# Ledger of designs, part 59: peptides against a protein of PDB entry 8HF1

Target 1, 320 residues: chain A of PDB entry 8HF1
Amino acid sequence: NVMLYATKPTEVMVSFPHQEQVLTVTRLISAEIEKFYVSLDLMNIGVQPIRRSKSLQCLRDPSKKSFVKQLFNDFLYQMKEYGIYAASIAIISLIVEFDIKRRQAETLSVKLMHRTALTLCEKIRHLLVQKLQDMTYDDDDDNVNTEEVIMNFSTPKVQRFLMSLKVSFADKDPKDICCLVFVERRYTCKCIYGLLLNYIQSTPELRNVLTPQFMVGRNNISPDFESVLERKWQKSAIQQFRDGNANLMICSSVLEEGIDVQACNHVFILDPVKTFNMYVQSKGRARTTEAKFVLFTADKEREKTIQQIYQYRKAHNDIA

## One batch from the design tools (peptide; aimed at target 1 V12 M13 K292)

Design b2_p23_7_s1 (made by RFdiffusion4, then SolubleMPNN; from b2_p23_7, 9 letters changed)
Fold by OpenDDE base, seed 1:
Order: sequence, then structure tokens, then C-alpha cells
Structure b2_p23_7_s1 (fold): chain B 320 residues (1-320), chain A 23 residues (1-23)
Amino acid sequence: as target 1 above (320 residues)
Amino acid sequence: MEKEFEEFLKKSEEFQKEIEEKA
């Protein structure tokens, strides 16, 4: 019971400037996705067979179109919240997913729908990579994975997160590090994982210090086969983290529902804390006084966040 | 609680400064 331990980690809040990325490329991408939604609504995909899979898939919108829109909406969220560099990683996950769905399509119309979505993803990827290359002289995909490009094309939130990692972990012994990074959305775990791999590789002070993994929550929204691979991968990632072969784990908030993760000396909450339970459960992973619990807030939301943290601390002290 | 919350704000400012200085 995580609530019973009055764990008093060092809690800190990092502020970042509110910057709306008013980039022409982000506006273009958003407009292309909106045009695609209009075309998608006009597509006749016929009546899809309702596979009554007995699992909690009953909460899945059975609409193949709704799933396509969900993935692009999650991408748009990631581009807005994490920046163009993170979006270039996030779009690869959409490409993989739509290619799988295209191959698994039971009808020609559904196959065409996923092909059209995939074509849009490739266009978006090209637009993103081209924008990242504007800072490089060489037309090489590897040249876009520098610390400078990552920092310049990340949102202020992600910049402050990366700076916080560098300050916290530069030249430390990897054995002394047990770090959790909490994000709100499942797909953000993969995106931030890919970003961190490239950042760590480009940052000499972190290359031999941080070994990241990610954990996708137990909500097997995925087909049975993908769910088995994801479950195997999750077990492997958790085991690597337990064995110390990985020392940084990116998790979605779904960890609240019963993944036994060890006590950590660093916990980063990259996205806003929305519930008291999330606050207590995530903070309860930082079990020592030497442990650090880091929150992020936009400057415009700073006062609201301070008030919310005060209320959570009060409520926690009233129960402890 | 108030004193611990003031300490939280102070530690936040100190860590913010450390981040900005090492950037």
C-alpha cells in the first residue's frame, strides 16, 4: 500500500516558458491531417464485422475510422506538447501501425483507407525531417540526431526535461541511478524513448550513464498477437530495469493499476498531474529522502500548479 | 505544512537556477 509510507522525497517544480510553436511546418501538417479527416469521413468502408472478442475491447470504438483519427490526434498532441523532433519519432509509430493494419485489412476499402493514412504519414515524416535538416549542411538522417537539433526542435518543456537529466545524471555511476519518467499517453512512452536514445547518444556525459527503457501500460488495446509481443517486451523491459541493465524507465500513468516497479531515486513527471492518485502513486515511487520528485509546469500555469500541489500535499498529510 | 511548502518553492527555484546556469 504505497499510501502508508510517508515518503518525503525532495520535491521540486521546474517552470518552462509557454511557447506556441508557430512554425509553418506544424500548421501545414495540421492542415493536411484536417483535409485527410474530410476525405476519411467521405470514404465508404462498409459495415465492419463486429468481432466480439471477449476481452475489454468493448470500450474500443469499433469504428476503423475512429482508430485512424485517434492515432493522428495523438500525433498532433505529441507534436504540440513535445515538438517537431519528438513528432519525427512519433510518426514512425503511426507508419508501423498503419502498415500492420493495411496488411491485416479484411476488405479492399479498409486496405485503401490504411494505405491513404500511411501515405499521409510518409508525407508528414518527409516534412518533419526536411525541417530538421534545415539546421544541417548534409542531407543525412543521422545528422538530425545531434544534441543541438534535438534541443532546438523540442518544446521548452522537453528542453527543461533534458537539461534536468543532464544536470542530475552527468558523469554519475549508472548503478546509483534508478529513474522513472511518467507521461500521460501510451504512445508518448515510445516517442520520448526514441528521443532519449538519440539525446543520450549525442550527449557524451550521458552515453555510458543512462540506459533507457519504456513500458507500455497493460491496456492491451492491441490485437492478440501484438498484445503477446508487447507483454513479452514489457516483461523483458521490467526485468532489465530490475536487474540494473536499464536505469531509466518511461511509463504511462497506467502504472497506477498494478505494475510492481521498484523504489526509485528519481521520478520525473513530464506531463501535468491530473489526479491526487497519480500524485501519490508516482511520488510513492520515490521512497527515500535522497530521492528526487520533479514536476514540470508552464509559466502561465505556474500559480495554478502551485495551488494544485499545495492541495495534494494537504490532502496527503491529512491521510498520513 | 506551510514551512515545508515554502521549502519546496525554494528548492524549486534553486534547481531551476542550476538548470539555467548549466544550459
Scores: peptide ipSAE 0.606, ipTM 0.949, DockQ to the pose 0.735
OpenDDE base, seeds 2, 3, 4, 5: peptide ipSAE 0.561, 0.600, 0.588, 0.604; ipTM 0.938, 0.947, 0.943, 0.949

Design b2_p23_7_s2 (made by RFdiffusion4, then SolubleMPNN; from b2_p23_7, 9 letters changed)
Fold by OpenDDE base, seed 1:
Structure b2_p23_7_s2 (fold): chain B 320 residues (1-320), chain A 23 residues (1-23)
Amino acid sequence: as target 1 above (320 residues)
Amino acid sequence: MKEEEEKFLEESEKYEKEIEEKA
């Protein structure tokens, strides 16, 4: 039993300015979603046919409206926390989901509800893309996926994260990189993955260095919502990361559920650490020699974050 | 413990400067 004295990773905290992006477009989008919620509450979906299929817990009517609101609330969170550019990617995931739900709708009322949600998502997508294009002087180049556009329309947190990737990995050998990025929410994994693909493609120093993947943890609340496709994707993404075909993995905090991820040399915590378990588990993945564990904090929350880290360090040392 | 805390702040400030210099 070689107790591999897991070398404690170098732990660092990156501060970012608290900028409330008071953009007119974000206010318009929020107001349109609020108007939609009022309309959604007035929608009579009727009694849903109880499909007695033994395996599908019949999600009753409240769950269908609740699910629609949850997706838009997650979108609003992503727009606030990651910026307009990330929101332009996040809205595509909502469009895909509502189109699937619209096609699977058992009643005309449910079909109409998902159609209305989809129409709102297309309007939001147009508003976001238009705002991203307003900075491109060249009318003809629809390429909103430049480093400049990504940086300008990302929150300070995401800007500092992208800069930290450039500092950490520019012109490195891909084989020497094993990076984890932890985010709080499941849908954020896909959003940040799409953002990173575009950023890496626009950044010459990273194009042949970073190969990102994402993994959405199991949804314990509804294992039935995990499509066979999502489970296949998850297995494939993990395997690519194990085989070295991917060297950056974006994960939700739900990795607590027994996903065997290899020891990494870089771990980024993009969202605030909410629990001691999340701190220990995520930090416990940074086990290689010279491993880095990077946290992000708003300047206004810096002292609170420092105190929380010290409490977690103390608690970890008392158990070790 | 204080020394590990001071080192954490120093390494954080160093890494923030490296980020700002490449900006």
Scores: peptide ipSAE 0.572, ipTM 0.929, DockQ to the pose 0.755
OpenDDE base, seeds 2, 3, 4, 5: peptide ipSAE 0.560, 0.566, 0.563, 0.568; ipTM 0.926, 0.927, 0.928, 0.928

Design b2_p23_7_s3 (made by RFdiffusion4, then SolubleMPNN; from b2_p23_7, 12 letters changed)
Fold by OpenDDE base, seed 4:
Formats: sequence, structure tokens, C-alpha cells
Structure b2_p23_7_s3 (fold): chain B 320 residues (1-320), chain A 23 residues (1-23)
Amino acid sequence: as target 1 above (320 residues)
Amino acid sequence: MEKEKEEFLEKSRKFQKEIEEKS
């Protein structure tokens, strides 16, 4: 139980300006998704066979309209919270998911629903990539994966996160790095992983320093819905991180039951700490005084975040 | 608590400055 360790990491808070990227492209994408929701509500998909999975939670049938809306809502969240560049990676995950569901569709109506969602994702991808290319002045350099493009099309939060990595890890020995990055949502792990792969590859001082992995928390969803491939991948990613073959792990906050990740010398909390348990569990991975526990806050929320951290510190000291 | 708050704020300011100087 991570709560039993008196962890005294060096806590730091990084502030970032609250800039809503009010880009025409983000408004257009949001409007296209809203139009799609109206169309989706009008679609007759018929009665889907309820796969009674034995798990008590009514597993949202992945063929249902509600699951399609959830994926697009999670995409809209990622676009807002992490920026256009992160959104260009996030949309690929939706494309893959909808193509799988389209192929697995038991009815023509469900197949058509996923095809329509897929067509919208391809349109969104094109709009995002086109906007990323607006910064590439040279017609010959179609490379949207430069440090400059990544930084310019990331939110201030993500910019400060990437800069924090560069400051913390530039030209360090990979063996001396054990880094955790906590995010709130499962899909954000993949998005930030893809962003970090491109950023590290485009940043010479990090290219041979950071080897990222990601870990999707076990859905409380029955093991039956985790693809055998996803379970194998999770086990491999954890093992690579334990063996030191990966030195940066992106995790969803749902590291609840059973992922014994080693003590790390850096813990980044990319999203707001919403609960005391999240604070204790994430901070409990930074076990030494030399370890850094980095929080990110909007400037407008700085005082509130400071007060919340002190409340959590006090509560943790009262239990320890 | 107040001293720990000041130390936290100072460490945060230092790290923020290191970030801004490398931007």
C-alpha cells in the first residue's frame, strides 16, 4: 500500500497562462462533431444483442451510440486540454477504434454508424494536419513533427510540460532517469505518448536520453474486454520500465490495483490533482528527497492549487 | 507550515525560471 511510505519528494508547481487556443479549426471540428451527433441520434441501429458480460457493471456495449459519443467527447477534451498537435495524434486512435468496430459490426446499421464516424475522423485528421502545415514555410519540408510545430500547436500546459522535461533531462544518462507522467484519462496516455515520441525524436538533447512507454490502467471492465494484445502490451511496457529499457512511463490516474511501479526520481502530474488518493498515490512513487514531484496549474488557479496541495500535505501527515 | 509553504514557492519559482530561460 503506497500510503505507508513517508514520501518527502521535492514538490514544485509550474504555472502556465490560461490561453484558450481560439483557432478557427477547433471551432470547425467542434461544429462537425455536433452535426454528427444530431445525425447519430437519428440513426436507427436496432436492438443490439446485450453481451451479458459476467461483470456487474453494465458494460457499455462498444457498438452503442453512447460509446461513439464518448470517444469524440474524449477527443474534444484532448484537443482543448493538450492542443491541435496532440489532437492530430488522438484522432488516429479514434480511426483505429472505429475501423475495428466497423469490421466487428454484427449489423449493417452498426457498420454504417462506425463508417460515418470513421469518415468524420478522416476529415478531422485532414483539418488538423493542414493547420499544422501552416507553420511549414518550405513546400519541401512536409515534416509537421518538428520541435517548433509541436510547441506552437500545444497548449501552454503541454509547452511547460515539454520544457520541464528538457530542463530536467537534457544530456543526462538514461540509467539515472526514472520518470512517471500521470494523466487523468486513459486515451490521454496514448496521445501524450505519441506526442513525446515525436518531441524526443525532434529534440537532440532528449533523443538518446528518454525512452517513453505508456500504461493504460486496467479498466474495471472485465478482463474479457481487454484484448489479449492490450494485456500483452501492458505487461511488456511494465516489464520494460522495471528492467530500465524504458525510463519514462505515462500512466492514467487509475493506477489503483496491482501495478507495482518502482520508486521514481521524477513524477509529473500533467492534469489537475482532483483527489487526495491521487495525490498520495502519485507522490508515493517519488520516495526520496532528491525526487521531484511536479504539478502544473493555470495562473488563474495557482492560489487554489497551492491551498489544495497544503490541505493534501496536512492530511497525509495526519495519517502517516 | 508557513516555512514549508515558502520553501515550496521558492523551489517552484526557481524551476519556473529554469523553464523560461530555456524557452
Scores: peptide ipSAE 0.557, ipTM 0.936, DockQ to the pose 0.712
OpenDDE base, seeds 1, 2, 3, 5: peptide ipSAE 0.538, 0.540, 0.537, 0.507; ipTM 0.931, 0.932, 0.930, 0.923

Design b2_p23_7_s4 (made by RFdiffusion4, then SolubleMPNN; from b2_p23_7, 11 letters changed)
Fold by OpenDDE base, seed 3:
Order: sequence, then C-alpha cells, then structure tokens
Structure b2_p23_7_s4 (fold): chain B 320 residues (1-320), chain A 23 residues (1-23)
Amino acid sequence: as target 1 above (320 residues)
Amino acid sequence: MEEEFKEFLEKSERFQKEIEEKA
C-alpha cells in the first residue's frame, strides 16, 4: 500500500500595481454607452396587438432590453479589467451577437433596437482600433497586434499575467506544458483567447511553444440555447487539449462540474478567487509537487488577499 | 501551518522578482 502522498502544488501570488488607465477613449466609450441606455429606455419594442381594439398597452418585453444592457455592461467590465486591447477583441463578440439577434427579430422595433446597438459597437470598434494605431504611426507597419501594443494597452493585471507566461514557458518543450487559465466570466474566455493568440504569435520565445484553446462554461439558463455548433466546438477544444494539440486552456469558473481535464502542471487564476470551493477545485487541478498555482492581486488588496489565502489554506488543512 | 505560509510568501516574492527581472 504505497500511500501516494497527495503532492501539494507550489502556490504563488503575483502583485500588480493598481493603475486606473484613465484614457480619453475609455471615457468617451463609457459616455456613448450611457447615452445609448437613455435612448434604449425610450424605445418602444412592444408587440402591437394586430387586432383593432383601443388598448394601446404595448406589451414591452423588458428581457430584450435587459440582455442588450448586460452585453454592454460585460464589455465595460472587460475594458476596465483587461484594457483597451482586450476591449477591441471583446467588441467583435458583441457585433456577432447583435447581428444574430437582429436577424432573428420578429418585429421591426426589435430589429431597429439591435441595429442601433450594432451601430454603437461599430463606432466603439473604430475608436479602439484608432487608439491602438496611434502608437504605430512612426512605423510603416499598420499591425496593431505586436507584443508592444498588446502590453502597452493592457491593464497591469494582464501585463503581469503575460510576463508570468513568458517566464514560465519561454523556450520550453510544448509536450511538457499543461496549463489552465481560470477567468470569472464566460465572455472573458474568448477575449483572453484572442489576446493570447496575438501575443504568442508576436513573441518568438512562445511561438510554437504555447497553443491556446478556450472553453465557455455551459449556460445554466437554457441548455436549449447552446447551439449545436457551440457544443461541437467545446468537445473539439477539450479533445485537442487531451490529445496534446493544445497545451493551454482558458476556462470560466463554471468548469467545476464537467471537464475531466488531466492533471495540469500550471494553473493561473486571472480573476479574484471569490469562494473556498473555487480555490480548492482550481488548486486541485494542479496535482504534482512541480505544479504551480498562480494567483493575482492588486497591491491595494494585497493584505486582504494574503489573509483570505491564509484562511483558505487553514480551512483546507482542517478538512484534509 | 505558519512555516508553510511563510514559505508561500517567500516563494511569491522570488517569483515576483523573476517576473520583474525578465520583463
């Protein structure tokens, strides 16, 4: 009976400076979204009853307006938490979603609402891309996807995350790498995936070393709205990670229930750990003594984060 | 537990330094 001592991973915490990137472009985008919310609240999207009778009570579907506001609020969160480079990728996901909803709209009023949202997303995309190009004017290369542009237009959290990847994986054998990156929100998975594709391609030491994939957690709201395409894509991404065709997986915290992912040698928690269960489950994916479990904290929250980690470690030792 | 937590802080400081030196 060889008691396989459960080899505890090496846990580390990375600190990043709290810089509010107060860019003029981020203020302008926020103000345009606020103006759009005022306009959206005034929009009558109610189904007019076909029949002649006098009661003009247009049944407003507040759920459709709430969904539009949720997507823009998620975008504003990503712009704040990850920076304007990440926001330039995130806005494309909103454009795709609103175009689908525009095509599926049964009424002219709902079509117009989604069209107005699309026009705003296109304006936001142009403002973001223009700001990314402002740094490249001295070089004939219109390429906004350089290591320098990605780093300069990312938040300190994302900068320290990218630096941590470079230090951990530069010139490593791709076969020896099994990395998980946990994020809080499902839309952040796609955004960070797009950022990492461009960063890896622009960074010679990581080129052909890291092959990223992402997985969106199951939408608990309706399994029926998971498109057959999204389910096929999730299965393909997991299979590529199992087969070693991908060695870095970006996933939302919702992966608690369903992915038998192999033991990983690196686990990065990009967003704050909110619960003891999330801490134990994410750390439990790093199963070897050589495995690293990396947490990120703002300098302003460092003491609070240290105390929280201490309490989680104590609680975990009391259950083990 | 206190010694293991001290080791966690020391490992974090070393890794932070490695990140800042290779940047």
Scores: peptide ipSAE 0.573, ipTM 0.943, DockQ to the pose 0.762
OpenDDE base, seeds 1, 2, 4, 5: peptide ipSAE 0.572, 0.569, 0.563, 0.513; ipTM 0.942, 0.939, 0.937, 0.926

Design b2_p23_8 (made by RFdiffusion4)
Pose (drawn by RFdiffusion4):
Structure b2_p23_8 (pose): chain A 320 residues (1-320), chain P 23 residues (1-23)
Amino acid sequence: as target 1 above (320 residues)
Amino acid sequence: TELEVKEVKDESGFTYEKLEDVY
């Protein structure tokens, strides 16, 4: 009876070769951000509330410097984890966030700090577009070139995930498919969403089948990439997925709990599984029959992750 | 109960690792 309304989806793996080498432009950008941090640390903005540790044992920077560093560190993480083009999208989210803070800002000193951060972010955007541009010697067809650069300017993890996404839904009806993708970090959802938008508008077979939509939790990141203060579109993303308008969901541990959704055909956990409860809930989200469950881990982490999953399955058996 | 990993190819030739419980 439970299997009537419940389903044990087939759980599969997608391993990918993990490499440690990085590109030189990554070193250059790291140096540029380090120079910016050193300069900003001494910004000496108008006196701010003292921020100490959770236990007050060690001091902390003012909340605003912490916010700027946090955003930059998130951008660097997105670059380290998902390739150059992931950073090319994520730098636009940083630009939008710094523009919004400039609007919200309430002092000349803080405003100046945010404006200069915007300037550096735009320089970084131009740097990313520059390396992306210095590969058009391969060919001139920007669509297939977008597909090719995405395949080439991405970590093996990103290449493998997008490969599995292409193969799983090559020419199926958009109506027939209902899938979710889970990622860990907040701005990674918007970054990877924008990457999928480019890829959907980069391939002929996937062009009219997949509809990517992303949503995150609180501290709602901006939904657009336009910096126009107001937008005309009003319909929400969850309601879209419930209504079938969107079929590809990009969330980060937000939809895993509580949020009712129709039974989904596929679930992709882009970032490695960490918590038993979250594993159980994410697997349960693939509530439809013949549901397919997908995981991505590094080759080096294969034994550890498989052993952890065995621990989980045995724990499920033990509890039962 | 043990855990087994089996390679399964899709129609497209793409390779998946299927996790099975072996009793």

Design b2_p23_8_s1 (made by RFdiffusion4, then SolubleMPNN; from b2_p23_8, 8 letters changed)
Fold by OpenDDE base, seed 1:
Structure b2_p23_8_s1 (fold): chain B 320 residues (1-320), chain A 23 residues (1-23)
Amino acid sequence: as target 1 above (320 residues)
Amino acid sequence: MELEVVKVKDESGFEYEELREVE
């Protein structure tokens, strides 16, 4: 038993200014969602048919008002935490979801509910894209995907994250890169993935250097088509990352369930570390020589972050 | 175990902090 003295990764903390993006568009979108919630509460969707199969119990949640509100609340969170550029990507995922749910609707009332949600998402998408285009002379969608637009319409957290990626990986050999990016929420994985694709394509120093993939945690959500697609995507993404066809993996904290991901040389924690287990598991992936474990913190939360990391290190040393 | 916070500037001028264990 060679006790591989697991070389402790270098723990890095990147600070960012706590700026609430006070954009008029963000306020307008939030107000439109709140108006929609009032309308949604007044909607009579009737009694949902009690499908007897235990597998379909999970299927009831997507057809409920609560699920619709959850998706919009997750969108609002992403818009706040990652910025309006990330929100423009996130809203597409809601559009896809509500279109699926609209087509799968068992009743006309549920179909109408999802249609109304979809109409709101299209309005939100238009407002976001229009705001991104304010910096572009041409109405072409390709012009909103520049490094400048991405940076200007991202939160300070995302800006610092992108800068840290550029600094860490500019002009490096793709084979020498094994990077994990941890996010709190499953929906953030796809949003940050789309953002990174556009950023990498717009950043010459990262072109052909970074090949991102994303992994959505295993939701115990019913074996619906979406869960099959998510599972297929997850398997493919993991395999591409293992084969070296992808060198950056975005994942939610659900790596707890025994996804054997290789030892990485970079681990980024984009969202706050909320649990000791998340800290140990994510840090435990940074096992190569000179591995970096990078945390992001708002300046106002810096001391709290340091104290939390100290407590986690102490607790880890007491168990080891 | 104490935690030392060290300010580091990368070659690009990017600033970050390293969280080092001090015995």
Scores: peptide ipSAE 0.587, ipTM 0.944, DockQ to the pose 0.822
OpenDDE base, seeds 2, 3, 4, 5: peptide ipSAE 0.236, 0.235, 0.551, 0.228; ipTM 0.822, 0.820, 0.937, 0.821

Design b2_p23_8_s2 (made by RFdiffusion4, then SolubleMPNN; from b2_p23_8, 9 letters changed)
Fold by OpenDDE base, seed 4:
Structure b2_p23_8_s2 (fold): chain B 320 residues (1-320), chain A 23 residues (1-23)
Amino acid sequence: as target 1 above (320 residues)
Amino acid sequence: MELELVEVKDESGFVYTELREVE
């Protein structure tokens, strides 16, 4: 039971310019992934044995091709929504996943498929890192993890998010901070976590103020496929946040799973609020005095976002 | 870049807080 505490957090809307800066590198990466999809469709990986685990309706793609395409589609989404810097972190997660899948491959054909995906990921990583280095004037300082590089290679949404964190938390006592960051996709949690680690480390005003952690929602698919490691990690992350050892938690849909997260003073919604339930649940975590509930909107969608917030606020007041 | 919180009233009379860049 998410107790509908009638806490009235201050609702904040942060506008950001819609810059479709389609960088040449982004087009190249997209084209390489499309080429890979054509090659992947031509790959004969045979009929994989459908291990029907009795409980979980997710038809394991007998070819495992859909899973590969899903990971690259999620990567393309992250690159578009969060920028090149975030994409450089996101691609590492794909490399790790495909290496695990390559090692776990039951057939040579599946092993080869994951190897080809890995080769593409390494090429993409190189293209991204090279582009991040193009702004570092000092050939000697390969440090692409500066505040400047992070800001310049992030989308306007992420730029405004990072600025909002800096303004909100600069020089504050870390004990006074309890922050949630909601994202739509589970893989975005890891990506934004990595970005925040680097940003906080590069920002002196935040380095000893913010300690980020992330939570990945349980895949509705199979609690059995969540590695024992992922479950242990989730429990550890939640415990660190409860104990105050972490004061910023990045999460996706976690509130629906009945994870008891403490009352927070800041809630950031990095991705668009798509449902009234998400609005109420996320806003319902901003329970302290002077709590802030922060939404991000593109300037072109500002009016639509205002109307949505109005409808959600009205509906929430009618229930409360 | 400095940011400020500004109360904004839309054309419908809806009041919300906006975080804006200080000009």
Scores: peptide ipSAE 0.282, ipTM 0.842, DockQ to the pose 0.166
OpenDDE base, seeds 1, 2, 3, 5: peptide ipSAE 0.124, 0.154, 0.231, 0.248; ipTM 0.746, 0.732, 0.814, 0.823; seed 2 fails the geometry check

Design b2_p23_8_s3 (made by RFdiffusion4, then SolubleMPNN; from b2_p23_8, 10 letters changed)
Fold by OpenDDE base, seed 3:
Structure b2_p23_8_s3 (fold): chain B 320 residues (1-320), chain A 23 residues (1-23)
Amino acid sequence: as target 1 above (320 residues)
Amino acid sequence: MELKLVKVKDESGFEYIKIEEVE
């Protein structure tokens, strides 16, 4: 049994300062969402007639309010973890989702609930875009998608991630790059994808070097709600990455589901590694010669992160 | 197994920690 000594990737830890950017706009948005939750709890949605259609498990009325709150809580998390620029992209996904739910509403009360949520999202979007524009001194250049604006309105974690990409890939041949970026949440995949498109376009050294794609995890909710469109998008994104038409893939825990992805030379873990399986599976994708496995940690959590990595390495060596 | 932490500064001045296993 020739134990093929798999070349172990170089493990790198990048630290970032724990700066809570307490912007007035973030406080205003949070307060508007909390006011909306109070109003939402007072809304009488009524008893939805259980339409007997066996296939569409109509989520019971309490679940509809809970789902609206979940989406706004996920948005608040993204705004906190990734910053205002990322939040300006994330809010668009909520607008699209609430517009679909508004159109699919079976009752006037449910339609009104989703309309109220949509109106709040549009207000939040306006507040975010205005704040991004306030730093552009040139009245004529409505371009909030500059490298400077992206960096200034991103959290220290995202700033260090973008810097790590620039350092790793500036002026390289796109054919020599096979990069994975792991995030925890499905909504983060879309948000970071939109951020990276704008960052790459605004950064000459990365323009025509990096071509990003994203993969969204299967909703553990009913497979019937995976739009045929999302499944087609996933297949297309994977195929583009396999064909080398994309060289950076943003993914959540989806790669754990046995997606055969090529051996990568770079793996970035943007969010904290919570499980041993996630550590082994993500690290196991960094298989090329001189592959890098990059972790991000807050300075305050550095010692805890090092201890976790030690335990995961020890456990992996004991099983191997 | 022991871990060695090596602070590295690249040519751009970007700082990171390399995590090495001491054999």
Scores: peptide ipSAE 0.510, ipTM 0.931, DockQ to the pose 0.759
OpenDDE base, seeds 1, 2, 4, 5: peptide ipSAE 0.471, 0.368, 0.344, 0.493; ipTM 0.922, 0.879, 0.868, 0.927

Design b2_p23_8_s4 (made by RFdiffusion4, then SolubleMPNN; from b2_p23_8, 10 letters changed)
Fold by OpenDDE base, seed 4:
Structure b2_p23_8_s4 (fold): chain B 320 residues (1-320), chain A 23 residues (1-23)
Amino acid sequence: as target 1 above (320 residues)
Amino acid sequence: MKLEVVKVVDESGFEYEELKEVK
């Protein structure tokens, strides 16, 4: 039971400015997605067969439309919370998913729906990449994957997170690093993973120091529908992290599933801590000597965050 | 139990706060 270890990591709070940088491109993308939803609602895809999995009462929303909307809503969330650079990585995952679904489409109408979604994703990708290129003065160096571009097109939260990584790990021995990064949403794991790969590669002080991996929690809806590939990936990612072949793991709620992750010296909580359980479980992974537990908070939410952590510590001390 | 918030500036000038439990 992970709760019983009275680990006393140093709890760190990193503040970031609440800047709603509403770029014109983000408004345009949001408007294009909204226009697509209107079109999607008018599409006749027929009655989709409700495959009731006998085992889990979770109503698979049989609406292939709802899943399309969910992916775009998750994308919009990632663009808002993590910035344009992260969105440029996130959109690729949508393209891959919709292409798979287009190929697996049982009907022409469903195939056309996924094709329309793909066309929108390619338009969004182009708009994002074009905006990332606007800061590259050299027309010839199409390399949007510089430290500068990543920083400038990330939200203040992500900027402070990347700075915290650089400060924490610059020129350190990779073997001395065991880092967890917690995010709220499963799709954010892959997005932040892609961002970190590019950031680490573009940051000389980190290039041979940090080796990231990501782990997506089991789909609460049906572990049976996690592709054999996803389960293999999860097992491989965990094993790489256990073996020290990866020293930074990005995860969402994975600790609730009883996945035995080693004791870490750094735990970053990139998204707000919403529950006592999340606080205790994530903090409970920071078990080494001089372990750090790092929270990110908007300046406007600083006092609320402090009060929340106070309440969680009090509750934890009352149970321990 | 009280929570003390301590401002820290590292050698790089990175600012953060430590959340210390005071008995």
Scores: peptide ipSAE 0.613, ipTM 0.951, DockQ to the pose 0.792
OpenDDE base, seeds 1, 2, 3, 5: peptide ipSAE 0.598, 0.610, 0.489, 0.544; ipTM 0.948, 0.951, 0.926, 0.937

## One batch from the design tools (peptide; aimed at target 1 M163)

Design b2_p24_1 (made by RFdiffusion4)
Pose (drawn by RFdiffusion4):
Structure b2_p24_1 (pose): chain A 320 residues (1-320), chain P 24 residues (1-24)
Amino acid sequence: as target 1 above (320 residues)
Amino acid sequence: SYEELKEEFEESDEEFEKEFEEAE
């Protein structure tokens, strides 16, 4: 009876070769951000509330410097984890966030700090577009070139995930498919969403089948990439997925709990599994029959992750 | 069992690799 309304989806793996080498432009950008941090640390904005540790044992920077550093660090993480083009999208989200803060800002000193941060972010955007541009010698067809650069300017993890996404839904009806993808970090959702938008508008077979939509939790990141203060589109993403308008969901541990959704065909956990409860809930989200469940882990982490999953399954058996 | 679980995962990876090669 439970299997009537419940389903044990087939759980499969997608291993990918994990490498440690990084590109030189990554070193250059790291040096640029370090120079910016060193300069900003002494920014000496108008006196701010003292921020100490959770236990007050060690001091902390003012909340605003912490926010700027946090955003830059998130951008660097996106770059380290998902390739150059992931950073190319993520830098636009940083530009939008710094513009919004400039609008919200309430002092000349803080405003100046945010404006200069915007300037550096745009310089980084131009740097990313520069390295993305210095590969068009391969060919001139920007669509297939977008597909090729995405395959080449991405970590094996990103290449392997997008490969599995292409193969799983090559020419199926958009109506027939209902899938979710889970990622860990906040701005990674918007970054990888923009990457999927480019790829959907880069391949002929996937062009009219997949509809990517992303949503995150609180401290709602901006939904657009336009910097126009107001937007005309009003319909929400969750309501879209419930209404079938969107079929590809990019969320981060937000939809895993509570949020009712129709039974989904596929679930892709882009970032490695961490918590038993979250594993159970994410698997349960693939509530439809013949549901497919996908995981991505590094080759080096294969034994550890498989052993952890065995621990989970055995724990499920033990509890039962 | 652990060995059965590991083999299932390895088989699923091999299936995916074959599907990728065919798609190319």

